# Ledger of designs, part 28: peptides against a protein of PDB entry 3J47

Target 1, 121 residues: chain A of PDB entry 3J47
Amino acid sequence: IRLTNQLKSLKGLQSKLKDVVEYLDKVINKELPINHTILGKLQDVFNLLPNLGTPDDDEIDVENHDRINISNNLQKALTVKTNDELMVIYISNLVRSIIAFDDLIENKIQNKKIQEQRVKD
Target 2, 26 residues: chain B of PDB entry 3J47
Amino acid sequence: NAQYHLLVKQGDGLLTKLQKYGAAVR

## One batch from the design tools (peptide; made by RFdiffusion4, then SolubleMPNN)

Design b1_p12_5_s1 (from b1_p12_5, 5 letters changed)
Fold by OpenDDE base, seed 2:
Structure b1_p12_5_s1 (fold): chain B 121 residues (1-121), chain C 26 residues (1-26), chain A 12 residues (1-12)
Amino acid sequence: as target 1 above (121 residues)
Amino acid sequence: as target 2 above (26 residues)
Amino acid sequence: SLEENLAYVSEL
């Protein structure tokens, strides 16, 4: 139950993220008008992400292109790291659920054998 | 990527065996 | 054992 719910939630999140990417691509390609309400909500989501891209250099100098790429690379690296960590947790929970099910089956077989023995006595 | 797919396939194989076993014990 | 039972089911 818990694992199935986590998998369902993760699949739902993945689908939603895909829909957001597809929407953004359509907006970039001018296939759809810019929806400021959706963009505002996306900006709020990005603002809730850990600000991984400012070393505390209060120096205002205008080379904005390389810093955006470095910030995007760091954000990508952290996203990959987080995905890998979540994947390890998912697999660990899957294995634990399998072991628990194996033990349950073995217990059921033992209980059945005990019941069969009691009917023969 | 390849190690991940291998691990997922191994998990799916084990889950399938477990499901068959659970069905045989019913 | 659990392993023996898994082996038996793998043959089915």
Scores: peptide ipSAE 0.360, ipTM 0.869, DockQ to the pose 0.106
Fold by OpenDDE base, seed 3:
Structure b1_p12_5_s1 (fold): chain B 121 residues (1-121), chain C 26 residues (1-26), chain A 12 residues (1-12)
Amino acid sequence: as target 1 above (121 residues)
Amino acid sequence: as target 2 above (26 residues)
Amino acid sequence: SLEENLAYVSEL
């Protein structure tokens, strides 16, 4: 039962990571705005990852110590990779926010110039 | 960590400049 | 242009 649940969770995570990567590529290419739903789901995956690496305290023989270290290293590597992806998303959102503010400021300047011209006429 | 904090700091600096310009255009 | 405005903001 535990192995099947871990495999299902891993498949779910893998599918989610694939969706995030595909979305990140579209974001990097400026094709789509950042989807808050993907961000929320990635956070959910991150919150679930620590729970995937707790072997319950059942007596695991000395030969599994190397396998536990490998599993912990893999989980750490996956966590770091996920954090880097989240960082890229965050920076991309920040840049888009800056561009949107620049456009808003330009629109305000143009509206002010139009109003000043109407007062002179 | 250090590179992340540097990128965040640069972004905050740009946002602050943008806010100052937006206030000057008011 | 947007680029000119960004350059101006960069100088503030």
Scores: peptide ipSAE 0.380, ipTM 0.879, DockQ to the pose 0.055
Fold by OpenDDE base, seed 1:
Structure b1_p12_5_s1 (fold): chain B 121 residues (1-121), chain C 26 residues (1-26), chain A 12 residues (1-12)
Amino acid sequence: as target 1 above (121 residues)
Amino acid sequence: as target 2 above (26 residues)
Amino acid sequence: SLEENLAYVSEL
């Protein structure tokens, strides 16, 4: 029962990570705005990932050492993947903010030129 | 790590230039 | 242009 629940949770996490990657690809392609709620959930998952490898101290069966090493490697791989995903989101937001601010500045310059021309006439 | 920091630094540099430009246009 | 203005401010 516990192993089946861990496998189900792991499959659920894998599915969520896949959904996040797909969302990130859409965000990189400028197809969708970034949802801060998704970012918050990813950060929560990232903060919980180190804790997913602490077995509750109550059943140290020695057969778990290889499973713990595999779990730790998987957690490290998931941590790296999540960090890379967060990085891509951050960069995508930064680029969008720069573009939006460039457009705002250009609009402000144009408005100023129009106002200066109206004062000269 | 280094590539990430370079990319963040480039982004921050562009943002800073953009902020200066926005202030000069005010 | 926006690029020219950005270049000018960068020299400031």
Scores: peptide ipSAE 0.362, ipTM 0.878, DockQ to the pose 0.062
Fold by OpenDDE base, seed 5:
Structure b1_p12_5_s1 (fold): chain B 121 residues (1-121), chain C 26 residues (1-26), chain A 12 residues (1-12)
Amino acid sequence: as target 1 above (121 residues)
Amino acid sequence: as target 2 above (26 residues)
Amino acid sequence: SLEENLAYVSEL
């Protein structure tokens, strides 16, 4: 029962990570705007990750030291991965904002050129 | 952390350049 | 072009 629940939880986490990667790829490809609600939920999951690997402090049997170290390494790796994902999201938003601003500038330049031509005619 | 801050700084630099250009085109 | 505008801004 306990091992089956751990495997199911790991499989659920793997599926969720796949969904996040797919979402990030769509954002990188400029196909979708960033959903702040998804970002907030990812941050909440991240804030809960420190607790996913801590067995309650009450059974420090000496045999668990290797398991605790493996769990801490996994948590650290997941922390780094989530931080990288959030960074990619931030960069994607910044790039989108830059493109939108460039388009606005180009539109202003074109409008100014049209007005200058109309005054010369 | 350092790479993240570098990327943010580069992005802010680009935004500042675009803002200056937008102000010059006014 | 975006590239030309970026070049112009880099000279400012």
Scores: peptide ipSAE 0.374, ipTM 0.883, DockQ to the pose 0.058

Design b1_p12_5_s2 (from b1_p12_5, 5 letters changed)
Fold by OpenDDE base, seed 2:
Structure b1_p12_5_s2 (fold): chain B 121 residues (1-121), chain C 26 residues (1-26), chain A 12 residues (1-12)
Amino acid sequence: as target 1 above (121 residues)
Amino acid sequence: as target 2 above (26 residues)
Amino acid sequence: SLEENLEFVSQL
């Protein structure tokens, strides 16, 4: 149940993120008008992302392009790291579910043996 | 990536074995 | 034992 709910939530998030990307692409291509309300909410989401690129205040002269690339690379690296961590948690929960199932099977076998012994007595 | 896919495949193998065992104990 | 049950499952 818990794992299924987490997987469903992640799939739902992935679908929503895809819809956002498709929307942004259509806006960039001028296929759809800019919805300022959606854009404002997206800006709020981006502002809640950790500031991945304060270059130390001393590198004022790196072209805006290099700063954007460094920020994007760090954001990508943190996204990959977060994905790997979530994956480890997922596998750990899977293994725990497997162990709990094995314990349940063993308990069922023991209960059957006890019942069979009671029928023979 | 490859290590992850290997670990997932091992987990699926264990799950399949446990399902067979759970069916045999029924 | 759990190990014996795992071995049995490994044979299936």
Scores: peptide ipSAE 0.355, ipTM 0.863, DockQ to the pose 0.086
Fold by OpenDDE base, seed 5:
Structure b1_p12_5_s2 (fold): chain B 121 residues (1-121), chain C 26 residues (1-26), chain A 12 residues (1-12)
Amino acid sequence: as target 1 above (121 residues)
Amino acid sequence: as target 2 above (26 residues)
Amino acid sequence: SLEENLEFVSQL
């Protein structure tokens, strides 16, 4: 029962991570704005990751050490993947902000040029 | 980690340049 | 100058 629940949770997490990646790709392609609700859920998953690798301290049989190392490696791999996803979100927001500022600056320059021409005439 | 911090730093540098330019155009 | 600003943007 416990192992089956862990596998089911892992499959659920894998599916969620895939959905996040697909969403991030759409955000990178400027097809969608960033959804704060998705970010909040991703943060919640990240905050739960430290607890996914801690077997309760009670029975340290030698067979559990290999399982703990595997769970810790998986947790580290998931943490890295989550960090990469957050990085992609951050970069996407940064690029969007840069483009918006560039367009704003260009519009201001054009308006200034038009005003300077009108004052000279 | 190091690549992430480098990329964030580069992005912040670009944002700072844009802010300086926007202030000069005002 | 306006020219310096244009050159600065062109480098971005």
Scores: peptide ipSAE 0.317, ipTM 0.868, DockQ to the pose 0.065
Fold by OpenDDE base, seed 3:
Structure b1_p12_5_s2 (fold): chain B 121 residues (1-121), chain C 26 residues (1-26), chain A 12 residues (1-12)
Amino acid sequence: as target 1 above (121 residues)
Amino acid sequence: as target 2 above (26 residues)
Amino acid sequence: SLEENLEFVSQL
């Protein structure tokens, strides 16, 4: 029962990571605005990852050691993938903020130039 | 991990300079 | 100038 729940949770996390990657690709391509709900969902997945590795104390059967190492390697790989996804979201937010700021600066410079021309006439 | 923290630090530095520039243009 | 501002942002 526990291994099946861990595998189901891992599959759920993998699906969620795939959805985040797809969302990040759409954000990079400027097709969608950054959604804070996706960031919250990624954090929830990250917070659930440590809980997937705690066996309750009662069945130290020696055959589980290789499966625990595989689970830990998958958990590490999923953690790295989640960090890479968060990094791409962060960079995408920064790039959008820079573009929006550049547009604001250009608009202010143009408005100042128009005002200076009106005062000179 | 270290590369991620470096990238976040660089991005925060960029955002701070951008804010200073916007304040100077105001 | 606008160019100096662009250079300052590009040095970021």
Scores: peptide ipSAE 0.333, ipTM 0.868, DockQ to the pose 0.058; fails the geometry check
Fold by OpenDDE base, seed 1:
Structure b1_p12_5_s2 (fold): chain B 121 residues (1-121), chain C 26 residues (1-26), chain A 12 residues (1-12)
Amino acid sequence: as target 1 above (121 residues)
Amino acid sequence: as target 2 above (26 residues)
Amino acid sequence: SLEENLEFVSQL
């Protein structure tokens, strides 16, 4: 039962990571706005990933040491992957913020020029 | 890592320039 | 233009 639940959770995490990557690609391509709730949930997953590598101390059967090492390597690889995804989101948001601010500045300059022309007339 | 830091640094540079421009236009 | 503004910012 526990192993099946762990496999199901891992498959669920893998599916969710895939969905996040697909969402990130859409965000990079400017097809979708960033969802802060998705980002927050992804950060929560990151914070929980180290805790998934500490099985409760009570049943360290020696046969699981190789499986634990494989699991830890997989968790580390997943952590790196999710970090890279978060970074791509961050950069995409930064670029969007820059573009929006550039447009705001241009609009402000145009408005100022219009006001200065009205004061000279 | 290095490509990421470079990209972040470029973004921060653009943001700083944009902030200076926004302040000059105020 | 936006390019002229970017050039001006590059001089600041």
Scores: peptide ipSAE 0.354, ipTM 0.873, DockQ to the pose 0.060

Design b1_p12_5_s3 (from b1_p12_5, 4 letters changed)
Fold by OpenDDE base, seed 3:
Structure b1_p12_5_s3 (fold): chain B 121 residues (1-121), chain C 26 residues (1-26), chain A 12 residues (1-12)
Amino acid sequence: as target 1 above (121 residues)
Amino acid sequence: as target 2 above (26 residues)
Amino acid sequence: SLEENLKFVSEL
């Protein structure tokens, strides 16, 4: 029962990571605005990751030590991958905010020039 | 880790410069 | 000046 739940949670995490990567690619390609729902799904994945590493206390069988190390390395690799994805989302948001603000500044400068020309005529 | 923190710091620096410019244009 | 602001944006 535990291995099946861990495998199901890992598959759920992998699916969410894939959805985030696909969304990030669409964001990088300027096809879609950043969706807060994806950030929420990533946070849910991070909150579920610590729960994948807690064995309930009732079977210390010595054969699981190598499988626990592989599971911990895989969990670390998934955590690093999810952190890298969050980083790309953050940078993409920052770049879009910079571009939008640059356009607003240019529009304000143009509006001031038009007003100054109208006052001089 | 170090490259990540450097990239975030550069982004925050650009955002701060942009905010200062937007305040000067107001 | 307006020119300094344009230069500042262009350096961003």
Scores: peptide ipSAE 0.331, ipTM 0.869, DockQ to the pose 0.069
Fold by OpenDDE base, seed 2:
Order: structure tokens, then C-alpha cells, then sequence
Structure b1_p12_5_s3 (fold): chain B 121 residues (1-121), chain C 26 residues (1-26), chain A 12 residues (1-12)
């Protein structure tokens, strides 16, 4: 149940992110008018993202392109790290489910043995 | 990536074995 | 035993 709900929530987030990207592409291509309300909410979401690219105040002279590339690389690295951490949690939950199932099987075998003994007495 | 796919494949193998065992105990 | 069951699972 919990794992299924997490997977459903993640799939829902992925679908929404895809819809946002598709919307932004249509706005960039001038296929749709800019909705300032949607853009404002997206800007709020971006402002809540950790600032992945404060160059230390001493690198003022790196061209805006290199700063964007460094920020994108760090964002990608953090996304990969987060994915790896979520994967470890997923596997840990899988292993716990396997152990719990093994314990259930053992309990069933023990109960069967006790019942067979009671029928022989 | 490759280590991940290997680990997932091992987990699926264990799950399949456990399902077979659970069916044999029924 | 649990150990025998684990052996059986390992052989499957």
C-alpha cells in the first residue's frame, strides 16, 4: 500500500512536469499566449529549488553561459544522487517485504505442524 | 546504471523464488 | 526448519 501510493504520487508528479514542459515549449514557440499566472507559479517553484549555482562571490567574470552550465550540471548531479537514494530506499523496502513474507511462510508451516500434531493425538 | 539493473534483476529473482516457495507451502 | 526452507528457496 505505502509503496504503491509513493509510486502513484511520483507518476502523477512526472505527468505534471511533462505537461509543464509541453506548455513552456508551446509558449516559447508562440503557439500559446503567455499565462502570467502559470508563469508566476512556476517562478515560485524555481525559487524554492536550492540555489544550485551561487558561484562563490569571487567568480563574477564567468560568462553567463558557463554559470548556467555549472548550475545545470550540479542540478543534474543532485537529481542523480536523489534518484540513487530513492532507489536504495525502494530496495530496502523490497527486502523488508521479502523478509516479512518469509516469516509469514514459516509461521504458516509451524501452524500446519501444530494442527497435524493435534489431529494425530 | 548497470549495477542498478543487476540489483533489480537479483531482487526480481529472489521475489520469484519466494513466490514459488509460498505456493509450495500452500 | 527456517534454514531448510531457505535451502529449498535457494534451490528453486
Amino acid sequence: as target 1 above (121 residues)
Amino acid sequence: as target 2 above (26 residues)
Amino acid sequence: SLEENLKFVSEL
Scores: peptide ipSAE 0.340, ipTM 0.861, DockQ to the pose 0.078
Fold by OpenDDE base, seed 5:
Structure b1_p12_5_s3 (fold): chain B 121 residues (1-121), chain C 26 residues (1-26), chain A 12 residues (1-12)
Amino acid sequence: as target 1 above (121 residues)
Amino acid sequence: as target 2 above (26 residues)
Amino acid sequence: SLEENLKFVSEL
């Protein structure tokens, strides 16, 4: 029962990670704004990751040590993947903010030039 | 990790430059 | 100057 639940949780996490990647690709392509609800769910998954690799300290049989190391490596790999996804979100937001700010600055420069011309005439 | 921090630092640097420029245009 | 600002933007 416990192993089946871990595998089901892992498959659920894998599916969620795929959905996040697909969403991130759309955000990078400027097709969609960032959804805070997706970020919140990703953070919840990240906060649950530390608990997915801790077997409760009851009964260290030698066969469990190899399984613990495999689960810890998989948890680390998932943590890295989640961090990379969050990084892509951050960069996408940063680039969008930079572009919007650049356009705002250019518009202000143009407006200032128009006002300076009107004062000279 | 190091590449992530470098990329974030570069982005923050660009944002700071844009803020300085926006303040000079005001 | 306005020219300095344009140069600064072009370097970004």
Scores: peptide ipSAE 0.318, ipTM 0.869, DockQ to the pose 0.064
Fold by OpenDDE base, seed 4:
Structure b1_p12_5_s3 (fold): chain B 121 residues (1-121), chain C 26 residues (1-26), chain A 12 residues (1-12)
Amino acid sequence: as target 1 above (121 residues)
Amino acid sequence: as target 2 above (26 residues)
Amino acid sequence: SLEENLKFVSEL
């Protein structure tokens, strides 16, 4: 029961993340207007991420293009790091799931052996 | 990415085996 | 068989 609920929750999260990506792709492609409320919530999620690297504010006029590339590389690195962390959590939960199911199988085998003994007596 | 997909695939394989075993013990 | 199940578990 708990494992099925965790898998269902994880599948639900995966579906929700896919819906967010599909929404962002439609916004990028100008198929949908920018929803400021959704962007605000996404920005809040990114603001809760540890701010990896304020470049020290101390030098002059690097063209807006280099700042966008650094921001995109940082965002990509953050996305990869988040994906790796989520993977470790997923695998840890999967392993815990496997162990719990193995224990359930062993319990069923023992119960079946006890029933077979009771039928022979 | 590739190591991620490999590890997820291995985990899904183990889960599928475990489900088959649990169905055989039922 | 029980032996096949044990072998299957050992391969997991």
Scores: peptide ipSAE 0.328, ipTM 0.862, DockQ to the pose 0.095

Design b1_p12_5_s4 (from b1_p12_5, 5 letters changed)
Fold by OpenDDE base, seed 2:
Structure b1_p12_5_s4 (fold): chain B 121 residues (1-121), chain C 26 residues (1-26), chain A 12 residues (1-12)
Amino acid sequence: as target 1 above (121 residues)
Amino acid sequence: as target 2 above (26 residues)
Amino acid sequence: SLQENLEFVSQL
């Protein structure tokens, strides 16, 4: 149940993220008008992302392109790291569920043996 | 990626084995 | 044991 709900939630998030990307692509291609309300909510989501791009260096005039690339690379690296961590947690929960299922089966076998012995006595 | 897919495949194999066992114990 | 049960399942 818990794992299925987590997987369903992740699939739901993935679908929503895909819909957002498809929407942004259509807006960039001028196929759809810019919806300022959706854009504002997306900006709020981006503002809640950890600020991945404080160069602590007060050096004015590195071209905006290099700062964007570094920020995008760090964001990608953190996304990959987060995905790997979530994956490890998922597998760990799967293994725990497997162990719990095995223990349940063993308990059922023991209970059957006890019942069979009581019927023979 | 490859190690992950291998680990997932191993987990699916174990789950399938456990399902067979759970069916045999019923 | 868990191992014996796993071996039994490995034969199925």
Scores: peptide ipSAE 0.358, ipTM 0.864, DockQ to the pose 0.091
Fold by OpenDDE base, seed 3:
Structure b1_p12_5_s4 (fold): chain B 121 residues (1-121), chain C 26 residues (1-26), chain A 12 residues (1-12)
Amino acid sequence: as target 1 above (121 residues)
Amino acid sequence: as target 2 above (26 residues)
Amino acid sequence: SLQENLEFVSQL
């Protein structure tokens, strides 16, 4: 149950992320009007992502384009790292639930054998 | 991404088989 | 049997 729910939640998150990307692409292509509420929530999500690469305010000169690309690369690297960590946690929980289920089955089999022996005596 | 989907698919398959096994032992 | 169950798990 808990693992199935985690897997379902992860699949649901992936589907929602895909829907968000498709929505953003449609907004960029001017196929849909900009929903300010959705953009605000997305902006909040991006603001919760660690800004690895706030330029120290002391060099205001002309290279804003390369720093945005570096910030995007760091944000992308952090997103990949977070995805890998979530994957490891997911697999660890999966294995733990399998072991716990196997132990529960073995305990049930042993209890059934003990009951069958008691009915034969 | 592809390895992640494969791993998730394998885990879901394992879980489904475990559920069938647990239902047969019950 | 317990053995069939072990084989079923081993095929997983």
Scores: peptide ipSAE 0.330, ipTM 0.863, DockQ to the pose 0.098
Fold by OpenDDE base, seed 5:
Structure b1_p12_5_s4 (fold): chain B 121 residues (1-121), chain C 26 residues (1-26), chain A 12 residues (1-12)
Amino acid sequence: as target 1 above (121 residues)
Amino acid sequence: as target 2 above (26 residues)
Amino acid sequence: SLQENLEFVSQL
């Protein structure tokens, strides 16, 4: 029962991570705005990750050390993956902000040129 | 980690350049 | 100058 629940939770997490990646790709492609609700859920998953690798301290049998190392490696791998996803979100926002600011600057330059021409005429 | 920090630093550099340009156009 | 701004944008 416990192992089956862990596998089911892992599959659920894997599916959600895939959905987040697909969403991030759409955000990078400027197809969608960033959804703060998705970010909040991703942060919640990240905050729960430390608890996924701690077996309750109650029986240190030698078989548990290998399981703890595997769980810690999985937690580290998931942490890295989550960090990469957050990075992609950050870059996507940065690029969007840069483009919007560049367009604003160009519009201001054009308006200034038009005003300078009108003052010379 | 190092690549992440490098990429963030490059992005912040571009943003700073854009801010300077926007201030010069005002 | 306007030219310096254009060169600055072109370097971005």
Scores: peptide ipSAE 0.316, ipTM 0.868, DockQ to the pose 0.063
Fold by OpenDDE base, seed 1:
Structure b1_p12_5_s4 (fold): chain B 121 residues (1-121), chain C 26 residues (1-26), chain A 12 residues (1-12)
Amino acid sequence: as target 1 above (121 residues)
Amino acid sequence: as target 2 above (26 residues)
Amino acid sequence: SLQENLEFVSQL
């Protein structure tokens, strides 16, 4: 039962990570707006990843030491991957914010020029 | 790491420029 | 233009 639940959780995490990557690619391509709820859930997964590496102290059979090291390396690799994904999201949002602000400034300049022309007439 | 820091630095530079321009247009 | 604005920002 525990092993099946771990495999199901790992498959669920893998599927969710894939969905996040696909969502990130769509956000990079400007096809979708960023969803802060997805970011929050991803941060929650990150905060839970260290806790997934601490199996409850009650069944440390010595045969699991190599599996624990493999699991820790996999968790570290997943953590790095998800960090890179979060960074890509952050940068994509920053670039989008910059573009939106540039457009806002241009609109403000145009409006100011129109008002100055109206005051001179 | 280095590429990430470079990209963040470029983003911060653009944001700073944008803030200065927004202040000059106010 | 956006480019002129970017040049102006580069001078600040």
Scores: peptide ipSAE 0.347, ipTM 0.871, DockQ to the pose 0.060

Design b1_p12_6_s1 (from b1_p12_6, 8 letters changed)
Fold by OpenDDE base, seed 4:
Structure b1_p12_6_s1 (fold): chain B 121 residues (1-121), chain C 26 residues (1-26), chain A 12 residues (1-12)
Amino acid sequence: as target 1 above (121 residues)
Amino acid sequence: as target 2 above (26 residues)
Amino acid sequence: SELEKAIQELVD
């Protein structure tokens, strides 16, 4: 039962991570805007990950040392992956902000030119 | 990690500059 | 022009 539940949870996490990656790809391709809710959830996951890796010091079952190492490696890998995803989101936001700013500047320049022409007429 | 931090720092710098410009243009 | 200058100064 416990192992089955853990496997189910892991599969659920994997599916969710896949969905996040797919979303990030769409964001990178400018197909979708960045969802702040997704970003917030990813941040929450990241903040919780260090706490998931603290084995309760008390039950050092020596036999689980290899499993603990594998689990720690997996958690580390997940942490790295999450960091990479957050980085991609951050860069995507920056790029979008820059583009929006450029468009704003261009619009202001055009408006100024139109106003100057109206004053000359 | 160092490259990541550098990239983030550069991005933050650009964002700050953009914000300052946006405020000056408003 | 002034706007373009200000942008350029920010980018540099």
Scores: peptide ipSAE 0.252, ipTM 0.834, DockQ to the pose 0.085
Fold by OpenDDE base, seed 1:
Parts: structure tokens; sequence; C-alpha cells
Structure b1_p12_6_s1 (fold): chain B 121 residues (1-121), chain C 26 residues (1-26), chain A 12 residues (1-12)
């Protein structure tokens, strides 16, 4: 019973991680807007993941060890993929912020030039 | 990991430059 | 032009 519940929980986690990856792919492809709150929560999850990979030495029945190992490997792979996607999103947002700031500065310079010309006239 | 950190550092450098520029324009 | 130069120097 406990092992079955743990396997179910791991499968649920794997499904959620797949959903997260799909969401991140959509955000990268600009199909969905970036939600900073979601990204922050995902980062928190990633920071906790190294601790999730320490199997508490509790009663893992040896017979399910191969399935658990495969599931853990898939979860680790999904974690790495999600981390890479988060990185791409972060960089993309950073670049966009830089471009927007550059445009803002250019606009301010132009406005200042216009004001200086008006004062000289 | 190293490439990621380099990219992040480059981004932070650009942000810092932009902040300095924004402050100079004010 | 001086502001543009200062911006260019910061971007470089």
Amino acid sequence: as target 1 above (121 residues)
Amino acid sequence: as target 2 above (26 residues)
Amino acid sequence: SELEKAIQELVD
C-alpha cells in the first residue's frame, strides 16, 4: 500500500513536470505570456529537487527498484530539461528588458533634444 | 554550468551598463 | 550628440 502510493505520487509528479515542460516550451515559443509567479515557483521546485533525489532509506521493496530507478531517471531528465528551459526563458526576458531599456533611453534623449531646441527658440 | 554562468554574468553586465546609462540620462 | 556618445561608450 505505501509503496503503491509512493509510485502513484511519483507518477503524478512526473506528469506535473511534463506539464511544466510543455508550459515552458509554449512560453519560449511566445505562445503564452511569461508568468513570473509561475517561474518563481518552478525555480523553488528546482532548488528543492536535489533534496527529493535522496531516497530516504525507508522500506523500498527491492522488486520495484528497477521501476523506481527508471521513474527517477525520467524525473531527473525532465528536471534537467525544465532547468534548461527556465534558463532560456530567463535569458530571453533579460534580452527583452535590455532592448526595452535601450529604447527608453533613446526616447529620453530625443525628448531632451526637443526641449533644448524649444528653449533656444 | 560554466556557460550558463557566463551568460548570466554577461546579462548582468549589460543590465549594469543600462542602469548607469539610465542614471546619466536622468 | 554628446549624450549619444556617452551612451555608445557605455554600450561598448
Scores: peptide ipSAE 0.237, ipTM 0.825, DockQ to the pose 0.080; fails the geometry check
Fold by OpenDDE base, seed 5:
Structure b1_p12_6_s1 (fold): chain B 121 residues (1-121), chain C 26 residues (1-26), chain A 12 residues (1-12)
Amino acid sequence: as target 1 above (121 residues)
Amino acid sequence: as target 2 above (26 residues)
Amino acid sequence: SELEKAIQELVD
């Protein structure tokens, strides 16, 4: 009973992670706006993931070990994919911030040039 | 994972520098 | 400009 519930919970988590990856792909492709609440929850999940991998559950029955390993490998693969997508979103936001800052600097330089020309008149 | 964390750290450092510069220009 | 120099120093 306990092992079956853990397996169901893991499968549910895997399905949710797949849905998150699909959502992130839509955000990267600009099909949907970035939801900060979803991104924050995903970051929290990733921060907790290092604690999920501790093999200290000694009671994994040998017959389910292959299915658990396949599920864990798929879960790890989905985690890596989600991490890559989060990285792309982060880099994209960073680049947008840099471009906005560059435009601000250029506008300030232009305003300074206009002020210097007015003082010379 | 380590490369991702390094990239994020570098990006955060750059963002902090940009924020400091933006505050100095205001 | 001094501003361009300051930006370049931040990027480096």
Scores: peptide ipSAE 0.237, ipTM 0.827, DockQ to the pose 0.085
Fold by OpenDDE base, seed 3:
Structure b1_p12_6_s1 (fold): chain B 121 residues (1-121), chain C 26 residues (1-26), chain A 12 residues (1-12)
Amino acid sequence: as target 1 above (121 residues)
Amino acid sequence: as target 2 above (26 residues)
Amino acid sequence: SELEKAIQELVD
């Protein structure tokens, strides 16, 4: 029962990670702004992942060893995928912040030039 | 992993510089 | 401009 619940939770996490990847692709393509709620949910999932891999000390029947290794490999693969997605979001936010800052600087420079011209007239 | 951490560190450094500039311009 | 110079100095 507990292993089945862990596997179901892992599958749910995988589905959520897929949704996040799709969202990140839209953000990279500038179709949508970064959603902080999605980022927060991804972080929560990542923080819960280590807890999904610790089966408590109860009777691990020998037949489940191959399934446990497959599950651990899948969990590791999902963790790596989540980290890559978070990285893409972070880089995208940094790039957007830099662009916004550059635009702010240019606007301030233009406003200063306009004021200097008005004082000379 | 090491390349990822390096990239994040570089990004954080750039963000800090941008924040300092924004504060100086205000 | 002085502002552009200050930004460039921070980026370097």
Scores: peptide ipSAE 0.248, ipTM 0.835, DockQ to the pose 0.092

